Peptides against a protein of PDB entry 7MKK. Designs and how they scored, part 53

Target 1, 71 residues: chain A of PDB entry 7MKK
Amino acid sequence: SMKEKVKAKLVEIRKFVPFIRRVRIDFQDTLSKVQGHRLDALVNLLDREDVSMSSLNKIEVIIDKLRTRFN

## One batch from the design tools (peptide; made by RFdiffusion4, then SolubleMPNN)

Design b2_p21_1_s4 (from b2_p21_1, 8 letters changed)
Fold by OpenDDE base, seed 5:
Structure b2_p21_1_s4 (fold): chain B 71 residues (1-71), chain A 21 residues (1-21)
Amino acid sequence: as target 1 above (71 residues)
Amino acid sequence: KEEEEVEKLLDELLELLDSLP
């Protein structure tokens, strides 16, 4: 079902939560305050279980962009 | 409503990341 697909995708995306947290802290001085707060919001969002597949796909793109810029 | 706010957050993050040097 789509619900099960969402759950599986969420599990995969959550593997990057530690990375996002590291970016938030390690580059705190490089990021603007608003950028930092939005990264915090992203981490908090991934604690939820009611995230849509569309949102999860966008989050994956965000993570890829973070990986490209912050390694 | 709540989903729309989530989408706005994600779109803003995408835009911010694209604007980084």
Scores: peptide ipSAE 0.528, ipTM 0.876, DockQ to the pose 0.897
Fold by OpenDDE base, seed 2:
Structure b2_p21_1_s4 (fold): chain B 71 residues (1-71), chain A 21 residues (1-21)
Amino acid sequence: as target 1 above (71 residues)
Amino acid sequence: KEEEEVEKLLDELLELLDSLP
């Protein structure tokens, strides 16, 4: 079901939370205040269970962009 | 709406990341 797919996607995306936190900290001096705030908000968003598949797909793209630039 | 706010957050973050060198 779509519900099961969403749960599975969320579990996989949550594995990158430590990476996002590391980016936030390691590049704190080079990130703007708004960029830092957005990363914090992203981490907080991933604590939720009511995120849509559409949003999760966008988050996956965001993580890929972060990996390209910071990993 | 809450869902709309989430989408705005994600779109803004995408735009910010696209602007990075």
Scores: peptide ipSAE 0.525, ipTM 0.875, DockQ to the pose 0.853
Fold by OpenDDE base, seed 1:
Structure b2_p21_1_s4 (fold): chain B 71 residues (1-71), chain A 21 residues (1-21)
Amino acid sequence: as target 1 above (71 residues)
Amino acid sequence: KEEEEVEKLLDELLELLDSLP
């Protein structure tokens, strides 16, 4: 089901939460306040269970971009 | 946040990533 797919996708994306937190901390002095706050918001968003598949797909793109720059 | 607010956040993040180190 779509619900099952969403849950599976969320599980996979949540594996990158530590990475996002690490980026936020390691580059705290380089990031603008806005950038830092948005990364914090992203982490908080991933604590939710009512995120749509479309949003999860966007989050995956965001994580990929972060990995390209910071990994 | 409602879905629309979430989408706005994500779109903003996508735009801001271009300015990251």
Scores: peptide ipSAE 0.527, ipTM 0.878, DockQ to the pose 0.700
Fold by OpenDDE base, seed 3:
Structure b2_p21_1_s4 (fold): chain B 71 residues (1-71), chain A 21 residues (1-21)
Amino acid sequence: as target 1 above (71 residues)
Amino acid sequence: KEEEEVEKLLDELLELLDSLP
């Protein structure tokens, strides 16, 4: 079901929360306040259970971009 | 946050990351 797919995707995406937090901290001096705020918001978003598949797919792209830029 | 607000946040973040050198 779509619900099961969303849950599975969320579990996989959440594995990157520590990475996102690390990026936020390690590059705090480089990131603008806006960039930092958005990363904080992203982490907070992943604490929720009502995130749509559409959003999760976008988050995956974001994480891939972060990984490319910040290792 | 409403779903639409979430998607706007994500879209803005994507755009921001795409704009980075």
Scores: peptide ipSAE 0.523, ipTM 0.876, DockQ to the pose 0.787

Design b2_p21_2_s1 (from b2_p21_2, 9 letters changed)
Fold by OpenDDE base, seed 4:
Structure b2_p21_2_s1 (fold): chain B 71 residues (1-71), chain A 21 residues (1-21)
Amino acid sequence: as target 1 above (71 residues)
Amino acid sequence: EEEKKVNEQLDELLELLDSLP
């Protein structure tokens, strides 16, 4: 089902939460205040259970960008 | 709509990341 599909994707995306947290802290001096805030918000979002597939797809792109820039 | 707001925030983050020095 779509619900199961969303949950499965969320589980996979959540594997990157430690990475996002690391980026947020390790590059705090390089990131702008708004960038830092948005990363914090992203981590908090991924703790929720009601994240949509559209949001998860955007988050995948975000993670890819972070990985490209921050290893 | 919360999803719309969330997606707007995510879109903003995408744009911000594209502008990283």
Scores: peptide ipSAE 0.710, ipTM 0.922, DockQ to the pose 0.838; fails the geometry check
Fold by OpenDDE base, seed 5:
Structure b2_p21_2_s1 (fold): chain B 71 residues (1-71), chain A 21 residues (1-21)
Amino acid sequence: as target 1 above (71 residues)
Amino acid sequence: EEEKKVNEQLDELLELLDSLP
């Protein structure tokens, strides 16, 4: 079901939460204040169970951009 | 709805990351 697909995707995306937290802290001075706040919000969002597949797909792109920029 | 707001904020973050130095 779509619900199970969302759960599986969420599990995979959550594997990158430690990375996102590290980017937020290690590059705090490089990031703008708004970028930092949005990253905090992203981490908090991933603690929820009601994230849509649409949102998870966008988050995957965000993680790819973070990985490209911050390794 | 909430999902729309979340997606808009995620889109904003995508744009912000494209502007990183």
Scores: peptide ipSAE 0.707, ipTM 0.922, DockQ to the pose 0.828
Fold by OpenDDE base, seed 2:
Structure b2_p21_2_s1 (fold): chain B 71 residues (1-71), chain A 21 residues (1-21)
Amino acid sequence: as target 1 above (71 residues)
Amino acid sequence: EEEKKVNEQLDELLELLDSLP
């Protein structure tokens, strides 16, 4: 079901929370204030259980961009 | 809608990341 797919994707994406936090800290001096704030908000969003598949797909792209640039 | 707002902010973040030096 879609619900099961969402839960599975959320579990996989949450594995990158430590990475996102690390990017936020290690590159704090190179990030703008708004970029830092948006990354913090992203981490907070991933604490929620009601994130949609569309949002999770966007987050996956964000993580890929972060990995390309920072690790 | 909350989902719409979330998605808009995620799209904004994507654009911001494209602008990283």
Scores: peptide ipSAE 0.709, ipTM 0.922, DockQ to the pose 0.842
Fold by OpenDDE base, seed 3:
Structure b2_p21_2_s1 (fold): chain B 71 residues (1-71), chain A 21 residues (1-21)
Amino acid sequence: as target 1 above (71 residues)
Amino acid sequence: EEEKKVNEQLDELLELLDSLP
């Protein structure tokens, strides 16, 4: 079901929360204020259980971009 | 709805990241 897919996707995405937090801290001086704020919001979003598949797909792209830029 | 707002913010973040040097 879509619900099960969302839950599975969320579990996988959450594995990158420590990475996102690390990027936020280690590159704080490089990131703009708005970028930093959006990353903080992203981490907070991933604490929720009502994240949609649409959102999770976007977050996956974000993580890929972060990994490309920040290892 | 809230999902729309979340997605808009995520889209904004994507755009911001694309603009990184």
Scores: peptide ipSAE 0.709, ipTM 0.922, DockQ to the pose 0.831

Design b2_p21_2_s2 (from b2_p21_2, 10 letters changed)
Fold by OpenDDE base, seed 5:
Structure b2_p21_2_s2 (fold): chain B 71 residues (1-71), chain A 21 residues (1-21)
Amino acid sequence: as target 1 above (71 residues)
Amino acid sequence: EKEKKELELLDELLELLDSLP
């Protein structure tokens, strides 16, 4: 089901939460307050169970961009 | 709507990341 697919995708995306937290801290001085706050919000979003597949797909793109810029 | 606001947040974050030096 779509619900099960969302749950599986969420599990995979959550594997990158430590990475996102690390980017937030390691580059805190480079990031603006707004950028930092948005990263915090992203992490908080991934703590929820009611995240749509559309959102998860967008988050995957965000993670890919973070990985490219913050190796 | 919850999903709409969620997607708007993510789009804003993408734009902010694209503006990084």
Scores: peptide ipSAE 0.527, ipTM 0.883, DockQ to the pose 0.840
Fold by OpenDDE base, seed 2:
Structure b2_p21_2_s2 (fold): chain B 71 residues (1-71), chain A 21 residues (1-21)
Amino acid sequence: as target 1 above (71 residues)
Amino acid sequence: EKEKKELELLDELLELLDSLP
């Protein structure tokens, strides 16, 4: 079901939360205040259970961009 | 809408990341 797919995607995306937190910390001096705030908001968003598949797909793109830029 | 605001947040973050040095 779609519900099961969302749960599975959320579990996979959440594996990158430590990475996102690390980027936030390691590059805190390089990031603007707004960029830092948005990363914090992203982490907070992933703590929720009611995240849509559309949002999760966008988050996956964001993580890919972060990995490209910050390894 | 909650989802609309959520998507807007993510789109904004994508734009900000594109502007990173």
Scores: peptide ipSAE 0.523, ipTM 0.882, DockQ to the pose 0.869
Fold by OpenDDE base, seed 4:
Structure b2_p21_2_s2 (fold): chain B 71 residues (1-71), chain A 21 residues (1-21)
Amino acid sequence: as target 1 above (71 residues)
Amino acid sequence: EKEKKELELLDELLELLDSLP
């Protein structure tokens, strides 16, 4: 079901939460305040269970972009 | 709409990331 697919994808995306947190902290001095706040919001969003597939797909793109710029 | 606001947040973040030097 779609519900199961969303849940499975959410589990996979959540594996990157530590990475996002690390980016937020390690590059705090180079990120703008807005960028930092949005990263915090992203992490908070991934703590929720009611995240849509469309959102998860966008989050995946975001993570890919972060991975290209940060390690 | 919760999802609408959520998507707006994500779109904004995408734009901000694209602006990085």
Scores: peptide ipSAE 0.525, ipTM 0.883, DockQ to the pose 0.843
Fold by OpenDDE base, seed 1:
Structure b2_p21_2_s2 (fold): chain B 71 residues (1-71), chain A 21 residues (1-21)
Amino acid sequence: as target 1 above (71 residues)
Amino acid sequence: EKEKKELELLDELLELLDSLP
């Protein structure tokens, strides 16, 4: 079901939360306040259980971009 | 609604990534 798919994707995406947190901290001095705040918000969003599939798909794109730039 | 605001946040973040080091 769609509900099951969302839950499965959320589990996979959450595996990258530590990476996102690391990027946020390691580059805190080079990130703008807005960039840092948005990364914090992204992490907070992933703590929720009611994230839509559309949002999760966009988050995957964001993570891929972060991985490309920050290894 | 909630999802719309969430998507707007994500879109903004995508744009901001262009300026990341």
Scores: peptide ipSAE 0.524, ipTM 0.884, DockQ to the pose 0.807

Design b2_p21_2_s3 (from b2_p21_2, 8 letters changed)
Fold by OpenDDE base, seed 1:
Structure b2_p21_2_s3 (fold): chain B 71 residues (1-71), chain A 21 residues (1-21)
Amino acid sequence: as target 1 above (71 residues)
Amino acid sequence: SEEKEIEELLDELLELLDSLP
């Protein structure tokens, strides 16, 4: 079901929370206040259970872009 | 809606990534 797919996607995306936190901390002095705040918001968003598949797909793109820039 | 607000947050993040090192 779509609900099951959403849950599975959340599980996969949440594996990258430590990475996002690491980017946030390692580059704290380089990131603007807005950038840092938005990364924090992203991490907080991933604690939610009611995120749509559309949003999860966008989050995956964001993570891929972060990985490209920060390895 | 909350969904729309989340989407706007994500869109903003995508835009801000262009300015990241």
Scores: peptide ipSAE 0.553, ipTM 0.892, DockQ to the pose 0.776
Fold by OpenDDE base, seed 3:
Structure b2_p21_2_s3 (fold): chain B 71 residues (1-71), chain A 21 residues (1-21)
Amino acid sequence: as target 1 above (71 residues)
Amino acid sequence: SEEKEIEELLDELLELLDSLP
């Protein structure tokens, strides 16, 4: 079901939370204050259980962009 | 709604990340 697909995708995306936290810390001097705050907000968002598939798809794109720029 | 606020946050993040050097 769609609900199961959302749950599975959320589990996979959460595997990148340590990476996002590392980016936030390692590049704190490079990131603007706003960028840092938004990354913190993203991590907090991933603690939620009610995130839509649309949002999860966008988060996946964001993670891909982070991986490209920050390895 | 919370969903709209989440979408706005994610859109802002996408824009901010595109501005990174």
Scores: peptide ipSAE 0.551, ipTM 0.891, DockQ to the pose 0.827
Fold by OpenDDE base, seed 5:
Structure b2_p21_2_s3 (fold): chain B 71 residues (1-71), chain A 21 residues (1-21)
Amino acid sequence: as target 1 above (71 residues)
Amino acid sequence: SEEKEIEELLDELLELLDSLP
C-alpha cells in the first residue's frame, strides 16, 4: 500500500537526520540564517509520520544536495 | 493546508541550497 511505501521511505530518510544535524552545526557560520533555520525545520519535519510521498521525494533530493556540498 | 506549507518549505530549501557557492 501507499502507506507502507511512505513508511519505508520515511525510515530510509530518517537515517540521514544525524547528518543533517551535523551539517547544521558544522556549517552554522557558513549557512545563512534562513538556511540554518530551514534545516532545523527539516529535521523537525522528519519527526512527523504524516508526510506525503511527494514531500519525502523532495526531502531525498535535498539530502542528496547536502551530501554533495557538505560531504 | 499543512501539506502545502510543507511543500513550500521544501521548495524554498531547495532553492536556497542551489544558491550555495
Scores: peptide ipSAE 0.554, ipTM 0.891, DockQ to the pose 0.881
Fold by OpenDDE base, seed 2:
Structure b2_p21_2_s3 (fold): chain B 71 residues (1-71), chain A 21 residues (1-21)
Amino acid sequence: as target 1 above (71 residues)
Amino acid sequence: SEEKEIEELLDELLELLDSLP
């Protein structure tokens, strides 16, 4: 079901929360205040259980971009 | 809606990342 697919995607994306936090800290001096705040918001968003598949797909793209630039 | 606000946040973050040198 779509619900189960969302749950599975969320589990996989949450594995990158430590990475996102690490980017936020390790590159704090490089990131603008706005960028840092948005990363914090992203981490907080991943604590939610009601994130849509559309949003999760965008988050996956964001993580890939972060990995390209910072890891 | 809250979902729309989330999407806007994510779109903004994507744009910010694309603007990085």
Scores: peptide ipSAE 0.550, ipTM 0.890, DockQ to the pose 0.874

Design b2_p21_2_s4 (from b2_p21_2, 9 letters changed)
Fold by OpenDDE base, seed 3:
Structure b2_p21_2_s4 (fold): chain B 71 residues (1-71), chain A 21 residues (1-21)
Amino acid sequence: as target 1 above (71 residues)
Amino acid sequence: EKEKEELELLDELLELLDSLP
């Protein structure tokens, strides 16, 4: 079901939460306050259980961009 | 409604990341 697919994708995306937190901290001095705030919000979002597939797909793109920019 | 707000947040973050020097 779509619900199960969402849950499975959420589990996979959550594997990158430590990475996102690391980016937030390691590059805190180079990130703008807005960028930092948005990263914090992203981490908080991933703590929720009701994230949509659309959101998860966008988060995947974001993570890919972060990986490219911040290793 | 929550999804809409989430998507807006994520879109803003994408825009910010795309604007990185």
Scores: peptide ipSAE 0.501, ipTM 0.875, DockQ to the pose 0.771
Fold by OpenDDE base, seed 4:
Structure b2_p21_2_s4 (fold): chain B 71 residues (1-71), chain A 21 residues (1-21)
Amino acid sequence: as target 1 above (71 residues)
Amino acid sequence: EKEKEELELLDELLELLDSLP
């Protein structure tokens, strides 16, 4: 079901939460306040159960962009 | 509602990331 697919994808995306947190902290001095806040919000979003597939797909793109700029 | 706000947040973050030098 779609619900099962969402849960599965959410589990996979959540594996990147430590990475996002690391980016947020390690590059805090180079990120703008807004960028930092949005990263915090992203992490908080991934703690939720009710994240849509469309959102998860966008988050995947975001993570890819972060990975290209940060390691 | 909530999803709309969520997507707006994500879109904003995408735009911010694209603006990085």
Scores: peptide ipSAE 0.502, ipTM 0.875, DockQ to the pose 0.839
Fold by OpenDDE base, seed 1:
Structure b2_p21_2_s4 (fold): chain B 71 residues (1-71), chain A 21 residues (1-21)
Amino acid sequence: as target 1 above (71 residues)
Amino acid sequence: EKEKEELELLDELLELLDSLP
């Protein structure tokens, strides 16, 4: 079901939360305040259980971009 | 409404990534 798919994707995406947190901290001095705040908001969003599939798909794109730039 | 707000946040973040080091 769609509900099951969302839950499965959320589990996979959450595996990258530590990475996002690390990027946020390691590059805090080079990130703008807005960039840092948005990364914090992204992490907070992933703590929720009611994230939509559309949002999760966009988050995957964001994570891929972060991985490309920050290894 | 909540989803819309989430998507707007994510879109903004995508744009901001262009300025990351």
Scores: peptide ipSAE 0.499, ipTM 0.876, DockQ to the pose 0.807
Fold by OpenDDE base, seed 2:
Structure b2_p21_2_s4 (fold): chain B 71 residues (1-71), chain A 21 residues (1-21)
Amino acid sequence: as target 1 above (71 residues)
Amino acid sequence: EKEKEELELLDELLELLDSLP
């Protein structure tokens, strides 16, 4: 079901939360205040259980971009 | 809606990341 797919995707995306937190900290001096705030908001969003598949797909793109830029 | 706000947040973050050197 879609519900099961969402749960599975959320579990996989959440594996990158430590990475996002690390980027936030390691590049705090490089990131603007708004960029830092948005990263914090992203982490907070992933703490929720009611995230849509559309949102999760976009988050996956964001993580890929972060990995490209910050390794 | 709540989802709309989430998507707007994510789109904004994408734009900000695209602007990084």
Scores: peptide ipSAE 0.501, ipTM 0.876, DockQ to the pose 0.853

Design b2_p21_3_s1 (from b2_p21_3, 8 letters changed)
Fold by OpenDDE base, seed 1:
Structure b2_p21_3_s1 (fold): chain B 71 residues (1-71), chain A 21 residues (1-21)
Amino acid sequence: as target 1 above (71 residues)
Amino acid sequence: DALSKETLELLDEVLEEAKKE
């Protein structure tokens, strides 16, 4: 079901939470205040269970972009 | 800036969607 797919996607995306936190801290001086806040909010969002597949797909793109820039 | 404009826009979209959910 779609609900099961969303749950599975969320589990996969959550694997990158430690990475996002690391980017946030390691590059704190390089990130603007607003950029830092957005990353913090993203991490907090991933604690929720009601994130849509649309949002999860966008988050996956965000993570890919972060990995490209910071790794 | 450390994050691209596109990344920031995607972040804003995601966070805005979350506010509506």
Scores: peptide ipSAE 0.623, ipTM 0.899, DockQ to the pose 0.921
Fold by OpenDDE base, seed 4:
Structure b2_p21_3_s1 (fold): chain B 71 residues (1-71), chain A 21 residues (1-21)
Amino acid sequence: as target 1 above (71 residues)
Amino acid sequence: DALSKETLELLDEVLEEAKKE
């Protein structure tokens, strides 16, 4: 079901939460306050259970971009 | 700034969508 697909995707995306936290902290001095806030909000969002597949797909792209830029 | 414009835009989209959920 779509619900199960969303749940599975969320589980996979959550595996990158520690990475996002590391980016937030390790590059804090090169992040603007708004950028830092956005990353914090992203981490908080991933604690929720009601994130849509559309949002999860976008978050996957965001994570890929972060991985590319921050190794 | 460490994040690209595109990344920031995607972040904003995701966060705005979350407000509607």
Scores: peptide ipSAE 0.622, ipTM 0.899, DockQ to the pose 0.891
Fold by OpenDDE base, seed 2:
Structure b2_p21_3_s1 (fold): chain B 71 residues (1-71), chain A 21 residues (1-21)
Amino acid sequence: as target 1 above (71 residues)
Amino acid sequence: DALSKETLELLDEVLEEAKKE
């Protein structure tokens, strides 16, 4: 079901929360205040259970871009 | 900037969508 697919995607995306936190802290000096705040908000968003598949797919792209640049 | 314009735009879209949920 769509609900099960969303749940599975959320589990996979959450595996990258430690990475996002590391980017936020390790590169804090090169991040603007607003960029840092947005990364904090992203981590907080991933604590929620009501994130849509559309949002999760976008977050996956964001993580891929972060990995390319910072890891 | 450390994050690209495209990445920031995607972040804004995701965070805006979350406000509507």
Scores: peptide ipSAE 0.621, ipTM 0.899, DockQ to the pose 0.901
Fold by OpenDDE base, seed 5:
Structure b2_p21_3_s1 (fold): chain B 71 residues (1-71), chain A 21 residues (1-21)
Amino acid sequence: as target 1 above (71 residues)
Amino acid sequence: DALSKETLELLDEVLEEAKKE
């Protein structure tokens, strides 16, 4: 079901929360205030259970871009 | 900027969607 797919996707995305937090901290001095705030908000969003598949797909792309840039 | 314009746009889209949910 779609509900099961969303839950599975959320579980997989949450595995990257420590990575996002690390990016936020390691590059805090080079991130603008707005960029830092957006990353903080992203981490907070991933604590929620009502994130849509559309949002999760976008977050996956964001994580891929972060991994590419910050290794 | 440490984050690309595209990444920021995606972040904004996600965060706006979250406001609607």
Scores: peptide ipSAE 0.620, ipTM 0.899, DockQ to the pose 0.915

Design b2_p21_3_s2 (from b2_p21_3, 8 letters changed)
Fold by OpenDDE base, seed 5:
Order: sequence, then C-alpha cells, then structure tokens
Structure b2_p21_3_s2 (fold): chain B 71 residues (1-71), chain A 21 residues (1-21)
Amino acid sequence: as target 1 above (71 residues)
Amino acid sequence: DALSKETLELLDEVLKEAEKE
C-alpha cells in the first residue's frame, strides 16, 4: 500500500539525519543563515510522521546532492 | 553559497508542502 511505502521511505530517509546534522555543523561557517535554517527545518521535518511521498522523494534528491557536494 | 540554487529550491518546496500538511 501507499501507506506502507511512505513509512518504509521515511525509515530509509531518517538514516541520513545524522549526516544532515553533520553537514549543518561542519559547514556552518560557509552556510548562509537562511541555508542553515533550512537544513535545521529539514531535520525537524523528518521527526514528523505525516510527510508525503512527494516530499520524501524530494528529500532523497536533496540528500544525494548534499552527499555529492560534501562527500 | 554552500548549497546550490536547485537544492535550495527543493528545500523550499519540501518545507512549503510541510506547512500544508
């Protein structure tokens, strides 16, 4: 079901929360205030259970871009 | 900027959707 797929995706995405937090801290001096705030908001969003599949797919792309840029 | 324009746009889209949910 779609509900099961969303839950499974959320579990997988949450595995990257420590990475996102690390990016936020390690590059705090090079991030603008708004960029830092957006990353903080992303981490907070991943604590929620009502994130849509559309959003989760976008977050996956964001994580891939972060991994590419920040190794 | 440390984050690309595309990444920021995706972040904004995600955060905007979260406000609706």
Scores: peptide ipSAE 0.614, ipTM 0.897, DockQ to the pose 0.918
Fold by OpenDDE base, seed 2:
Structure b2_p21_3_s2 (fold): chain B 71 residues (1-71), chain A 21 residues (1-21)
Amino acid sequence: as target 1 above (71 residues)
Amino acid sequence: DALSKETLELLDEVLKEAEKE
């Protein structure tokens, strides 16, 4: 079901929360205040259970871009 | 900036969508 697919995607995306936190802290000096705040908000968003598949797919792209640049 | 314009735009879209949920 779509609900099960969303749940599975959320589990996979959450595996990258420690990485996002590391980017936020390790590169804090090169991040603007707004960029840092948005990364914090992204981590907080991933604590929620009501994130849509559309949002999760976008977050996956964001993580891929972060990995390319920072890891 | 450390994050690209495209990455920031995607972040803004995601966070805006979350505000509607």
Scores: peptide ipSAE 0.612, ipTM 0.896, DockQ to the pose 0.887
Fold by OpenDDE base, seed 4:
Structure b2_p21_3_s2 (fold): chain B 71 residues (1-71), chain A 21 residues (1-21)
Amino acid sequence: as target 1 above (71 residues)
Amino acid sequence: DALSKETLELLDEVLKEAEKE
């Protein structure tokens, strides 16, 4: 079901939460306050259970971009 | 700034969508 697909995707995306936290902290001095806040908000969002597949797909792209830029 | 414009835009979209959920 779509619900199960969303749940599975969320589980996979959550595996990158520690990475996002590391980016937030390790590059704090090169992040603007708003950028830091956005990353914090992203981490908080991933604690929720009601994130849509559309959002999860976008978050996957965001994570890929972060991985590319921050190794 | 460490994040690209595109990344920031995607972040804003995701966070805005979350406000509607």
Scores: peptide ipSAE 0.613, ipTM 0.897, DockQ to the pose 0.877
Fold by OpenDDE base, seed 1:
Structure b2_p21_3_s2 (fold): chain B 71 residues (1-71), chain A 21 residues (1-21)
Amino acid sequence: as target 1 above (71 residues)
Amino acid sequence: DALSKETLELLDEVLKEAEKE
């Protein structure tokens, strides 16, 4: 079901939470205040269970971009 | 800036959507 797919996607995306936190901290001086806050909010969002597939797909793109720029 | 405009826009979209949920 779509609900099961969303749950599975969320589990996969959550694997990158430690990475996002690391980017946030390691590049704190390079990130603007607003950029830092957005990353914090993203991490907090991933603690929720009601994130849509649309949002999860966008988050996956965000993670890919973070990996490209910071790794 | 450390994050691209596109990344920031995607972040804003995601966070805005979450506020409505």
Scores: peptide ipSAE 0.613, ipTM 0.896, DockQ to the pose 0.922

